# Peptides against a protein of PDB entry 3PBP: the designs that were tried, part 54

Target 1, 203 residues: chain A of PDB entry 3PBP
Amino acid sequence: LNEKDLNLILNKSLVMYESLDSTTDVIVKRNVIKQLQFVSKLHENWNSRFGKVDIQKEYRLAKVQGPFTINPFPGELYDYTATNIATILIDNGQNEIVCVSFDDGSLILLFKDLEMSMSWDVDNYVYNNSLVLIERVKLQREIKSLITLPEQLGKLYVISDNIIQQVNFMSWASTLSKCINESDLNPLAGLKFESKLEDIATI
Target 2, 203 residues: chain A of PDB entry 3PBP as posed
Amino acid sequence: LNEKDLNLILNKSLVMYESLDSTTDVIVKRNVIKQLQFVSKLHENWNSRFGKVDIQKEYRLAKVQGPFTINPFPGELYDYTATNIATILIDNGQNEIVCVSFDDGSLILLFKDLEMSMSWDVDNYVYNNSLVLIERVKLQREIKSLITLPEQLGKLYVISDNIIQQVNFMSWASTLSKSINESDLNPLAGLKFESKLEDIATI

## One batch from the design tools (peptide; aimed at target 1 V132 L176 C179)

Design b2_p27_5_s2 (made by RFdiffusion4, then SolubleMPNN; from b2_p27_5, 13 letters changed)
Fold by OpenDDE base, seed 3:
Structure b2_p27_5_s2 (fold): chain B 203 residues (1-203), chain A 27 residues (1-27)
Amino acid sequence: as target 1 above (203 residues)
Amino acid sequence: SAKALEETILKAVGKKAEFNKKVKELE
């Protein structure tokens, strides 16, 4: 964590706070406010020289939220179990794709559209934990692991019993990234969300 | 429905874009 990262976290928390209104659930309001308070204090106490801050014990009780939900969930995968998860960068900024594999050999590519906060003093806090389905890739093989390389944007390596395959989704992810960064959704019209699958090596 | 999925994606991207824009304005 550096000063730049801390500023980003603060700004995100501020935007979340500003999104609150009279219709927002009380629990959500409380949670977002507590997060902002914590981050603000963290920012105030930031020691750039040592890269550390003094944090009160009470704030250390923050927890990560529970599991994500997938919307829409593919009906065909209802009876199958998720086996692996990976996050793939699609640009040099903050945009990422989440990939989940299932025991039927399917991969689903997901987009996180909402900023998720930490849970503060609330049991079973769940808010903004949804992922949007973009694409399903059917490999029809047992997936052992998912690997990503930070220097390779929009690429996922899938390891099965005897093969390493690359899933490349930059064909649509580049457009997605551009739309997000430029706040222009027009390029998404007519975009095909079809990834390229390539065999890289046999094991 | 393919159309429904597209609309869902568009909406999602829009939300993210708006959020990021607001964050950038604070930088």
Scores: peptide ipSAE 0.517, ipTM 0.919, DockQ to the pose 0.851
OpenDDE base, seeds 1, 2, 4, 5: peptide ipSAE 0.517, 0.516, 0.488, 0.499; ipTM 0.919, 0.919, 0.915, 0.916

Design b2_p27_5_s3 (made by RFdiffusion4, then SolubleMPNN; from b2_p27_5, 11 letters changed)
Fold by OpenDDE base, seed 4:
Structure b2_p27_5_s3 (fold): chain B 203 residues (1-203), chain A 27 residues (1-27)
Amino acid sequence: as target 1 above (203 residues)
Amino acid sequence: SAEELEKNILEAVGKKAEFQKKVKELE
């Protein structure tokens, strides 16, 4: 965590806070407020010299929200179990694709459209926990692991028993990133969400 | 359907774009 990251988290928390209104659920309000309070405190106490903050106590109070839902969930996958998860950067900013593998050999590429707060108060806190389905890639292999490389945007390496395959979704992710960053959805029109699959190595 | 999927993606991207824009305004 660096100052830039902390600022980003703070700004995100602020935007989330500002999105609260009279119609927002009380539990949501409480969680968002607590998160903002925490982040604000961190920001105030940020030691620029050391790049550290005492977060021990507060950190223990925060929990990662879960579980998540996928919308729409492919009906064919209802009978299968998720096996791996990976997050792939699609730009040098804040945009990512989430990939989940299933034991049928399918990969689903997902987009997190809503900002999510940590859980600070209530057990089983659930808010903005939905992921949007972009693409399903059917590998029809037993997926052993998912690997990403930070320097390789929009690329996912899938390791199965005998092969390493690369899933490259920059064909659409680059456009997606652009749309997000420029707040212009026009380039999405007619875009095909089809990733490229390539065999990299036999193992 | 493909159309439904596209619609969902568009909506999702729109939401993210709006959020990110607001965040950037604070930078």
Scores: peptide ipSAE 0.539, ipTM 0.925, DockQ to the pose 0.872
OpenDDE base, seeds 1, 2, 3, 5: peptide ipSAE 0.507, 0.539, 0.537, 0.504; ipTM 0.921, 0.925, 0.925, 0.921

Design b2_p27_5_s4 (made by RFdiffusion4, then SolubleMPNN; from b2_p27_5, 14 letters changed)
Fold by OpenDDE base, seed 4:
Structure b2_p27_5_s4 (fold): chain B 203 residues (1-203), chain A 27 residues (1-27)
Amino acid sequence: as target 1 above (203 residues)
Amino acid sequence: DKEELEKIILEAVGKKAEFNAKVKKLE
């Protein structure tokens, strides 16, 4: 963790805090407040010279884990089980796509519409894991693993039945990223959310 | 339904865009 990262986390935490209102779940509110308090304390104790902070608890970046909600959920997948999950960066600004595989061979590409907070009470925490469906890719294969490479934006490697396939969604993700970063949604109009699938290798 | 999906995506992206914009103002 460097100063830049800490500042970003702090700013995100502040924005999250400011977004709290009377309609916010009490547990979520509590967690957001705790996060802000924690990060603020870290920031106050930041040693700029050494890049060190005296912390009581380890800081962890919020990641997609645990229970999550997908909207809309494809009806065809109700009878199937999720098998793998991966997060793919689409730009250098921390915009990302979440991919979930199912045992029917489907991949769903998802967008996080809400910022997640760290859980401070796992047993009673209401996870704010809201994911929006963007695309379903039907591979009709047993998906064994999902691999991402940090240097390859918008690309997902799928390992199934002795074949590695690449899912490239930069055709739409680049536009998505631009819209997010520029706060202009106009380019989304008419955008086709169709990823490219390519066989990479046999294993 | 493609239209419905598009709407949902637009709303989601909009929310994220707004969030990011707020964060950026603090930088």
Scores: peptide ipSAE 0.522, ipTM 0.924, DockQ to the pose 0.837
OpenDDE base, seeds 1, 2, 3, 5: peptide ipSAE 0.519, 0.521, 0.518, 0.520; ipTM 0.924, 0.924, 0.924, 0.924

Design b2_p27_6_s1 (made by RFdiffusion4, then SolubleMPNN; its pose is not in this set)
Fold by OpenDDE base, seed 4:
Structure b2_p27_6_s1 (fold): chain B 203 residues (1-203), chain A 27 residues (1-27)
Amino acid sequence: as target 1 above (203 residues)
Amino acid sequence: SIKEKVGKFIIERHKEEERKKEEELEE
């Protein structure tokens, strides 16, 4: 099951890579290539005898270059450093969630409440000065990388030394998307911002 | 904008949740 899921990620990455053309945004192209390389390496290592995956910095889709403002910022994280950033699409209308990982093993899921351009490209970092905290997920692992697939809405793949985990937040993100698209806040009432965490593969 | 409203809503929810936690601790 774990291998199958990894293969699925690889296949999706390949599809994305194959879709690249001359009109593709440079940032998207770069990220897709990096993702493919990273996932391919994971796949190769999965089939290897040692099962060890060496995650090189070059394979990271995004690096934390800061600064950004998070509201509210969890007090417990003041002493920790952000390690990775990812952006996850939640619908076809370009609504997205920002995820930041910290060196304590925490993930924070963030909402961009301002309509400003944001890029998480390593070479051209543009951040939103206003990020609203939605959820904190404590993984208690050293997070090596964050992977997202545009065709997999509301899903984040977290890579640590020994495991690939999926964070699925469509349970609340679908409602959030609806609220934004319909300009109606009512569905947010009573909504629980609790993501599902699942182990996908052991490294 | 709707996004700003959503953001404010979430922030206010956090505030309310924290308030409730504080009240529970004082009890």
Scores: peptide ipSAE 0.569, ipTM 0.875, DockQ to the pose 0.361
OpenDDE base, seeds 1, 2, 3, 5: peptide ipSAE 0.568, 0.569, 0.554, 0.547; ipTM 0.875, 0.874, 0.877, 0.879

Design b2_p27_6_s2 (made by RFdiffusion4, then SolubleMPNN; its pose is not in this set)
Fold by OpenDDE base, seed 1:
Structure b2_p27_6_s2 (fold): chain B 203 residues (1-203), chain A 27 residues (1-27)
Amino acid sequence: as target 1 above (203 residues)
Amino acid sequence: SIKEEVGKFLIERKKKEEEEKEKEEEE
């Protein structure tokens, strides 16, 4: 990833954001916002390491609506580009995990922690601008698509060149869901955030 | 909110894990 590539990604993300309207599907809106969060974080990291990149005024306006951040952002992913975004339900109460894939074959699983200072309203929807890193899964494959099924909680299907893999994170997501719903953090202390990876089918 | 508290917990945990990993890589 170089400065030119970063600017291209920023521009693309902004165009996608500007295309949103009241008729846009909620899932699409969510994905666009999450993309902007990632791009903004990449930009911030780039500026910190290599100096300020010349950003168009329009990009700054998008940022002014709140801080877009992933915390912590994996340093190894600074030079890679996000390729897909998915949202996976972990319970029937609408708790969800955000997944982003990268062109190095990595998946990151993210939590929305809803800090008020990092929330903003777009088209009558309130979006969280804060994402918390839970887990990084290295697949070492070119990820073509991410698929989630509403009836399958805590499961993500990853499509690569010739294989479909399932990422199952209910081992920790069930506990996370319980902690949120019951307002009790105690079960998190000893919890391992390790997802199960399984080959489902060859294409 | 509970989600904010969960988020803070996860952030701190991840930071500790990364610090431990960096120390192991330096050894």
Scores: peptide ipSAE 0.549, ipTM 0.865, DockQ to the pose 0.426
OpenDDE base, seeds 2, 3, 4, 5: peptide ipSAE 0.548, 0.529, 0.542, 0.530; ipTM 0.868, 0.868, 0.866, 0.870

Design b2_p27_6_s4 (made by RFdiffusion4, then SolubleMPNN; its pose is not in this set)
Fold by OpenDDE base, seed 2:
Structure b2_p27_6_s4 (fold): chain B 203 residues (1-203), chain A 27 residues (1-27)
Amino acid sequence: as target 1 above (203 residues)
Amino acid sequence: SIKEKVGKFLIERHKKEEKEKEEELKK
């Protein structure tokens, strides 16, 4: 996920929020609000680190097309702020997991179940933005940064105050990759989505 | 698409897990 993608997601979230009315299901309303807050917090963090991005123009020009979803958004994280984001490849076929960290020390691992549009263009009518929760990992540490290495599939390095930890997804990501590449869901049955956490080095 | 199906699978898994947790809390 890059800045452009984040902006697109934010725009879609805003559009969805504005579309809410009295006839909208309460659960849907709640989810949309949570999604908006999540993305907004992420965007704020992004802006603080990389500079302010003005998405107002793009938002104003954007047509109400396509949904954005995060399913489910962990309710416990609603009050916390996103601190980092990373994309981790799980195979050489460009299947990837999105990871977001929060200031409570949590990581959420997200699956892109739709191909996201990389550009927000008024003339582009195909916008698919959907993220599905795979796993929440509670590190109970202040996460300073997330690092990925291109040569290391399914691995995320988390830097905290005094330690570098590796989160290894391959226990489930290899199966997930296989399912996607072979178009077969059967291997997912009974699969545990539990990543392995290992201390790599002290700082 | 297969990715959509995977997504649906994951969502259903979460629903099941939440239901199980609720049932455990009632015990």
Scores: peptide ipSAE 0.595, ipTM 0.889, DockQ to the pose 0.469
OpenDDE base, seeds 1, 3, 4, 5: peptide ipSAE 0.591, 0.573, 0.586, 0.569; ipTM 0.890, 0.892, 0.890, 0.894

Design b2_p27_7 (made by RFdiffusion4)
Pose (drawn by RFdiffusion4):
Structure b2_p27_7 (pose): chain A 203 residues (1-203), chain P 27 residues (1-27)
Amino acid sequence: as target 2 above (203 residues)
Amino acid sequence: SAQEETITEAVKRKAEFQKKVQEKAKE
């Protein structure tokens, strides 16, 4: 955990602690407070020279959150099954797109709009477990796998049956991160959220 | 469209939250 990232989760934790009011669900309030306490303890034991911190076994037992809401979910896909999931970096600030494969050779590019709180005990804990559909890409080929190279932002390799295709969504993803970081929604207006599809090779 | 409205609202929420994080980083 480098200094930049350590401070990022601390500040996110502070923003949510302040975001607490009385209508806030009791279980959620508990987790947000726990998250702040935990992230604060990390900050206290963080070794700056190694950029690392030890984590006791107690804090590593966490229960799953979900299911995430996928909004708006495409109606056709109710007849199919999700195959793979991948994470693609948009910028240098941990901003990412979640990618999901389906039986119909389709791809949904998702964006997480709500900040999740950490949770350890709560069963079936859902809260800000929210994803939003940005785009859908039908390759009409059998998608065998998804691959990413950390060196290339906003690009995803999709291995179909005899093709390796590259879905390139920096056309709109670059603008998306700028508005997230500049807190200005206007550049989004009019942007067509279409990714450049490209055949890389025959396999 | 409805999807465009949903995207706008989602990006707006993320941008507002990121602004608060940047304010805390300045402090």

Design b2_p27_7_s1 (made by RFdiffusion4, then SolubleMPNN; from b2_p27_7, 9 letters changed)
Fold by OpenDDE base, seed 4:
Structure b2_p27_7_s1 (fold): chain B 203 residues (1-203), chain A 27 residues (1-27)
Amino acid sequence: as target 1 above (203 residues)
Amino acid sequence: SELEKIILEAVGKKAEFNKKVQEKLKE
């Protein structure tokens, strides 16, 4: 965590806070407010000299949300179990794709469309926990692990028993990133969400 | 397609959020 990241988190939290209104659920309000308070405190106490903040106590107050939902969820996967998860950067900003593998050999590429806060108040806090399905890639292999490289945008390496495969989704992710960053959705028209699969190595 | 519509909506939401964040970052 650096100052830039902290600032980003702060501003995200602020935007979330500012999005609250009279119709917002009380539990949501409390969580968003608590998160903002926490982040604000972190920002205030940021030690620029050391690039750190003592967050030990406060950090324990927050929990990661769960469970998450996928929309739409492929019906074929209802009988299968998720095996791996990875997050892949698609630009040098804040846009990412979430990948989940299943024991049937499927890989789903997901988009987080809503900003999610940590859970600060109640157990089993769930809000903005949905992921949007973009693409399903059927590898039909036992997926052992998912690997990403920060310097390789929009690329996922899938390791199975005897092969390493690269899933490259920059064909559509670049457009997606552009649309998000420029607030222009026009380029999405006609976009095909089809990743490229390539064998990298046999192991 | 329906899926495309869902994606479009999702991207739109994210875009709007990010825009707001970026605006704040510039302040």
Scores: peptide ipSAE 0.551, ipTM 0.931, DockQ to the pose 0.855
OpenDDE base, seeds 1, 2, 3, 5: peptide ipSAE 0.549, 0.542, 0.549, 0.547; ipTM 0.931, 0.930, 0.931, 0.931

Design b2_p27_7_s2 (made by RFdiffusion4, then SolubleMPNN; from b2_p27_7, 8 letters changed)
Fold by OpenDDE base, seed 2:
Structure b2_p27_7_s2 (fold): chain B 203 residues (1-203), chain A 27 residues (1-27)
Amino acid sequence: as target 1 above (203 residues)
Amino acid sequence: SELEEIILQAVGKKAEFQKKVQEKLKE
């Protein structure tokens, strides 16, 4: 964690706090408030260079871990179990795609429509973890692992029993990133959310 | 499609959020 990252987290926390309203879940409100308080204190301590910054156990970067909701959830996957999860960067900023694999060989590519707050629950429960379905990719094989390379944007490597495949979704993710970063949704019109699948190696 | 609309709304929310964050960073 560097100063830039801390500032970003602080400002995100502020925006989250300011977005709270009467419709916000009470638990979410509490969590956001606690996060803001913690990050603010951390920021103050960081700038002052005084003493050891005690990072609470609950402090973590917003990662897609633990329970989350997917909307819409593919009905056909209700009977299947999630096996792996990965996060893939789509730009050099804060935008990313979440991928979840299932034991039927499906991959779902998901977008975080809500900024997650840090979990302050003792059981490490993740609050306000909402994901939107973008694409479902059916591989029809047992997926053992999902691998991402930070230097390769919008690429996911899927490892099965005998093959490594690359899922490349930059065809739509680049546009998505642009829309987010420029606050212009026009390029989304007519965009096809279809990833490219390529065999990389046999194993 | 319904899915496209959901995606559009989601992206819009994120875009707005990031815009607000960037505005605060400039303060």
Scores: peptide ipSAE 0.509, ipTM 0.923, DockQ to the pose 0.823
OpenDDE base, seeds 1, 3, 4, 5: peptide ipSAE 0.509, 0.508, 0.503, 0.509; ipTM 0.924, 0.923, 0.923, 0.924

Design b2_p27_7_s4 (made by RFdiffusion4, then SolubleMPNN; from b2_p27_7, 13 letters changed)
Fold by OpenDDE base, seed 4:
Structure b2_p27_7_s4 (fold): chain B 203 residues (1-203), chain A 27 residues (1-27)
Amino acid sequence: as target 1 above (203 residues)
Amino acid sequence: SELEEIILKAVGKKAEFNAKVKKKEEE
């Protein structure tokens, strides 16, 4: 964790805190507050000279982890089980797409519309794991694993029994990223959310 | 489409959040 990262987390935590209102779940509120307190303390104890902080608790980045909700959930997938999950960066600003594979060979590409807080009470925490469906890619293969490469934005590698395939969604993700970063949704109008699928290698 | 509307709404929320974060960064 560097100073830049810490500042970002702090700012996010502040924004999350400021967004709390009477409609916010009590558990969520509690977690957001705890997060802010923790991060603030870290920030206060940050030694820029040495690049160190006195960490009393383990800092964990909030990652997409089940359970989560998907909206809308494809009806066809109700009878199938999720097999893999991956997060793919689409820009350098930490915008990301979540991908979930199912045992029917489908991939769903998802967008997180809510910022997650760190969990401070695992047993009682209500995860703000709301995901919005962007695209369903039907591979109709048994998906063994999902691989992402940090240097390759908007690309997902899908490993099945006999083939490695690349899913490239930068065709729409670049626009999505721009919209998010510029707070302009106009470019989304008419945008086709269709990823490119390419065979990379036979295995 | 309904899906498009859902996506737009979601992106909008994130955009707003990021904008707020950016403002904090500039302070």
Scores: peptide ipSAE 0.497, ipTM 0.919, DockQ to the pose 0.842
OpenDDE base, seeds 1, 2, 3, 5: peptide ipSAE 0.496, 0.496, 0.495, 0.494; ipTM 0.918, 0.918, 0.918, 0.918

Design b2_p27_8 (made by RFdiffusion4)
Pose (drawn by RFdiffusion4):
Structure b2_p27_8 (pose): chain A 203 residues (1-203), chain P 27 residues (1-27)
Amino acid sequence: as target 2 above (203 residues)
Amino acid sequence: SSSEIEKVRKQLEMREKVGDYLRELNS
């Protein structure tokens, strides 16, 4: 955990602690407070020279959160099954797109709009477990796998049956991160959220 | 410190606004 990232989760934790009011669900309030306490403890034991911190076994037992809401979910896909999930980096600030494969050779590019709180005990804990559809890409080929290269932002390799295709969504993803970082929604108006599809090779 | 907290806050609020915008666009 480098210094930049350590401070990022600390500040996110502080924003949520302040975001607490009385209507806030008791279970959620507990987790937010626990998150702040935990992230603060990390900050206290963080070894700056190595950029690392030890984590006791107690804090590593966590229960799953979900299911995430996928909004708006495409109606056709109720007849199909999800195959693979990938994560693609948009910028240098941990901003990412979640990608999911389906039986129909389709791809949904998702964005997480709500900040999650950390949770350890709560069963079936859902809260800000929210994803939003940005785009759907139908390759009409059997998608065998999804691959990413850390060196290339906003690009995803999709291995179909005899093709390796590259879905390139930096056309809109670059603007998306700018507005997230500049807190200005206007550049999104009019942007067509269409990714550049490209055949890389025959396999 | 407070300016960095506010920067993060604005980024998180923008992400919510982006989500609303995309939901409205794809509905």

Design b2_p27_8_s1 (made by RFdiffusion4, then SolubleMPNN; from b2_p27_8, 13 letters changed)
Fold by OpenDDE base, seed 4:
Structure b2_p27_8_s1 (fold): chain B 203 residues (1-203), chain A 27 residues (1-27)
Amino acid sequence: as target 1 above (203 residues)
Amino acid sequence: MKEEIEKVKKQLETKKGIGKFLIERNS
């Protein structure tokens, strides 16, 4: 975690705080405030070089955590169980895609359309755990693990019993990245959300 | 810093918009 990343987390926390109003649930308010306090403390520690806190560990807490909702959830997957989850960077600006695998051999690529917050005081606190369906990829095999490489943007490696496959979604993820970074939705028009699947190695 | 915050706000709104777009597309 670098200063830029920490600043981004702080700014996001500030924005969340500023979004609070009289209609906001008390539990939500408390959670957002505590998050802001925590991040602010981290920021101060960073600036003071007194960082006894593993900032990287804390940064991980800002990542996708379950439970979450998927919208829409594919009806065909209601009878199946999620087996793995991974987060894939699509740019150098902290934009990510979430991938969930299921025991039917399906992969779901998901977009975080809402900023998530950590749970602080309430057990099983869920707020803004929204994941939006982008694409379903059917592998029709048992998925053992999902691997990502930080240096490889928009690529997911799927490990099964006898094969490693690469899912490459930069064809559409680059456009999403552009939309976010430029705050412009226009590039979404006509975009196809079709990932490329390639066999990498037999194992 | 104010400008940075505003940028973040815009990005968050954009993400919401993307989400809405995707939901509508998949409906």
Scores: peptide ipSAE 0.655, ipTM 0.944, DockQ to the pose 0.903
OpenDDE base, seeds 1, 2, 3, 5: peptide ipSAE 0.654, 0.655, 0.653, 0.655; ipTM 0.945, 0.945, 0.944, 0.945

Design b2_p27_8_s2 (made by RFdiffusion4, then SolubleMPNN; from b2_p27_8, 13 letters changed)
Fold by OpenDDE base, seed 2:
Structure b2_p27_8_s2 (fold): chain B 203 residues (1-203), chain A 27 residues (1-27)
Amino acid sequence: as target 1 above (203 residues)
Amino acid sequence: MKEEIEKVKKKLETKKGVGKFLIERNS
């Protein structure tokens, strides 16, 4: 965590707070407010020299939000179980793709289109927990692990029993990144969300 | 600071738009 990241988190929390209205659930309001309070305190107590912040004990009880949904959920995967999860950066601006593997050998690439706060006072807090389906990649093999390298944008390494494969989705992720960063959806028109698979090594 | 917030807001709205686009595409 650096100052830039902290500022971004603060700004996101502020925007989330400002998005609250009369129709927002009371639990959501409370949670968003607590999130903002935490981040604000974090920002106030940020020691740029040491990268340390004094956090009150009460805020340590916050948990990552639990269950997520996928929209649309691929019907073919209904009876299969998720096996691995990874997050892949697509740029240096904190845009990322979430990848989930299933025991049928499928990979789903997911987009977080909504901001989520931490869970504070309520157990099993759920709000904006949906991830959006981008692409399904069928590997037709048992996936043991997913590896991402921070220096390699838009690349995921899939480890199976006897092979390491690279999934490269920069063909579309670069455009997606540009759309987000420039706040322009026009380049999405006609974009094909098709990742490239490459065998890297045999094990 | 206000400008930064507005930029973030715009980015978040764009992300929502991306989400809607993708959902429609996969529907």
Scores: peptide ipSAE 0.584, ipTM 0.938, DockQ to the pose 0.909
OpenDDE base, seeds 1, 3, 4, 5: peptide ipSAE 0.583, 0.579, 0.583, 0.582; ipTM 0.938, 0.937, 0.938, 0.938

Design b2_p27_8_s4 (made by RFdiffusion4, then SolubleMPNN; from b2_p27_8, 13 letters changed)
Fold by OpenDDE base, seed 2:
Structure b2_p27_8_s4 (fold): chain B 203 residues (1-203), chain A 27 residues (1-27)
Amino acid sequence: as target 1 above (203 residues)
Amino acid sequence: MKEEIEKVKKQLETKKGIGKFLVEKNS
């Protein structure tokens, strides 16, 4: 995590704080406030020590920690069980895609359209747990694990019993990144959300 | 700082917009 990333987290926390109103749940208010306090403290320490603060773990937990709501949830997956979850970076600005695998061999790629806050007082607290379906990829095999490499943007490695496959979704993720960074939805028009699947190695 | 906050606000709104777009596409 660099200074830019920390500033972004701070600003996001500020925005979340500013979004609080009289109708906001007390638990939500408390968690958002605590997060802002924590991030602010980290930011102050960062500026003072010129040192690396490892907040990635805590931040990652906030990003990937369930429970989530998926909208729309594919009806055909109601009878299947989620087996793995992974988060894949699509740019250097902390934009990411969430991937969930199911025991039918399906992968769903999900977009976080709302910012989540860290849980502070309540275990498994989730604020803005919204995930939106981007794409379903059917592998038709048992998925053992999902692997991501931080240096490889928009790439997910799927490990099955006998094969490692790469799911590359930069064809559309680059456009999403651009939309977010430029605050412009126009590039979404006509965009195909079709990932590329490639066999990498047999195991 | 205000400008940075506004940028973040815009990004958040954009994300919401993307979400709505995707929901509509997949519905």
Scores: peptide ipSAE 0.650, ipTM 0.943, DockQ to the pose 0.887
OpenDDE base, seeds 1, 3, 4, 5: peptide ipSAE 0.649, 0.650, 0.649, 0.649; ipTM 0.943, 0.943, 0.943, 0.943

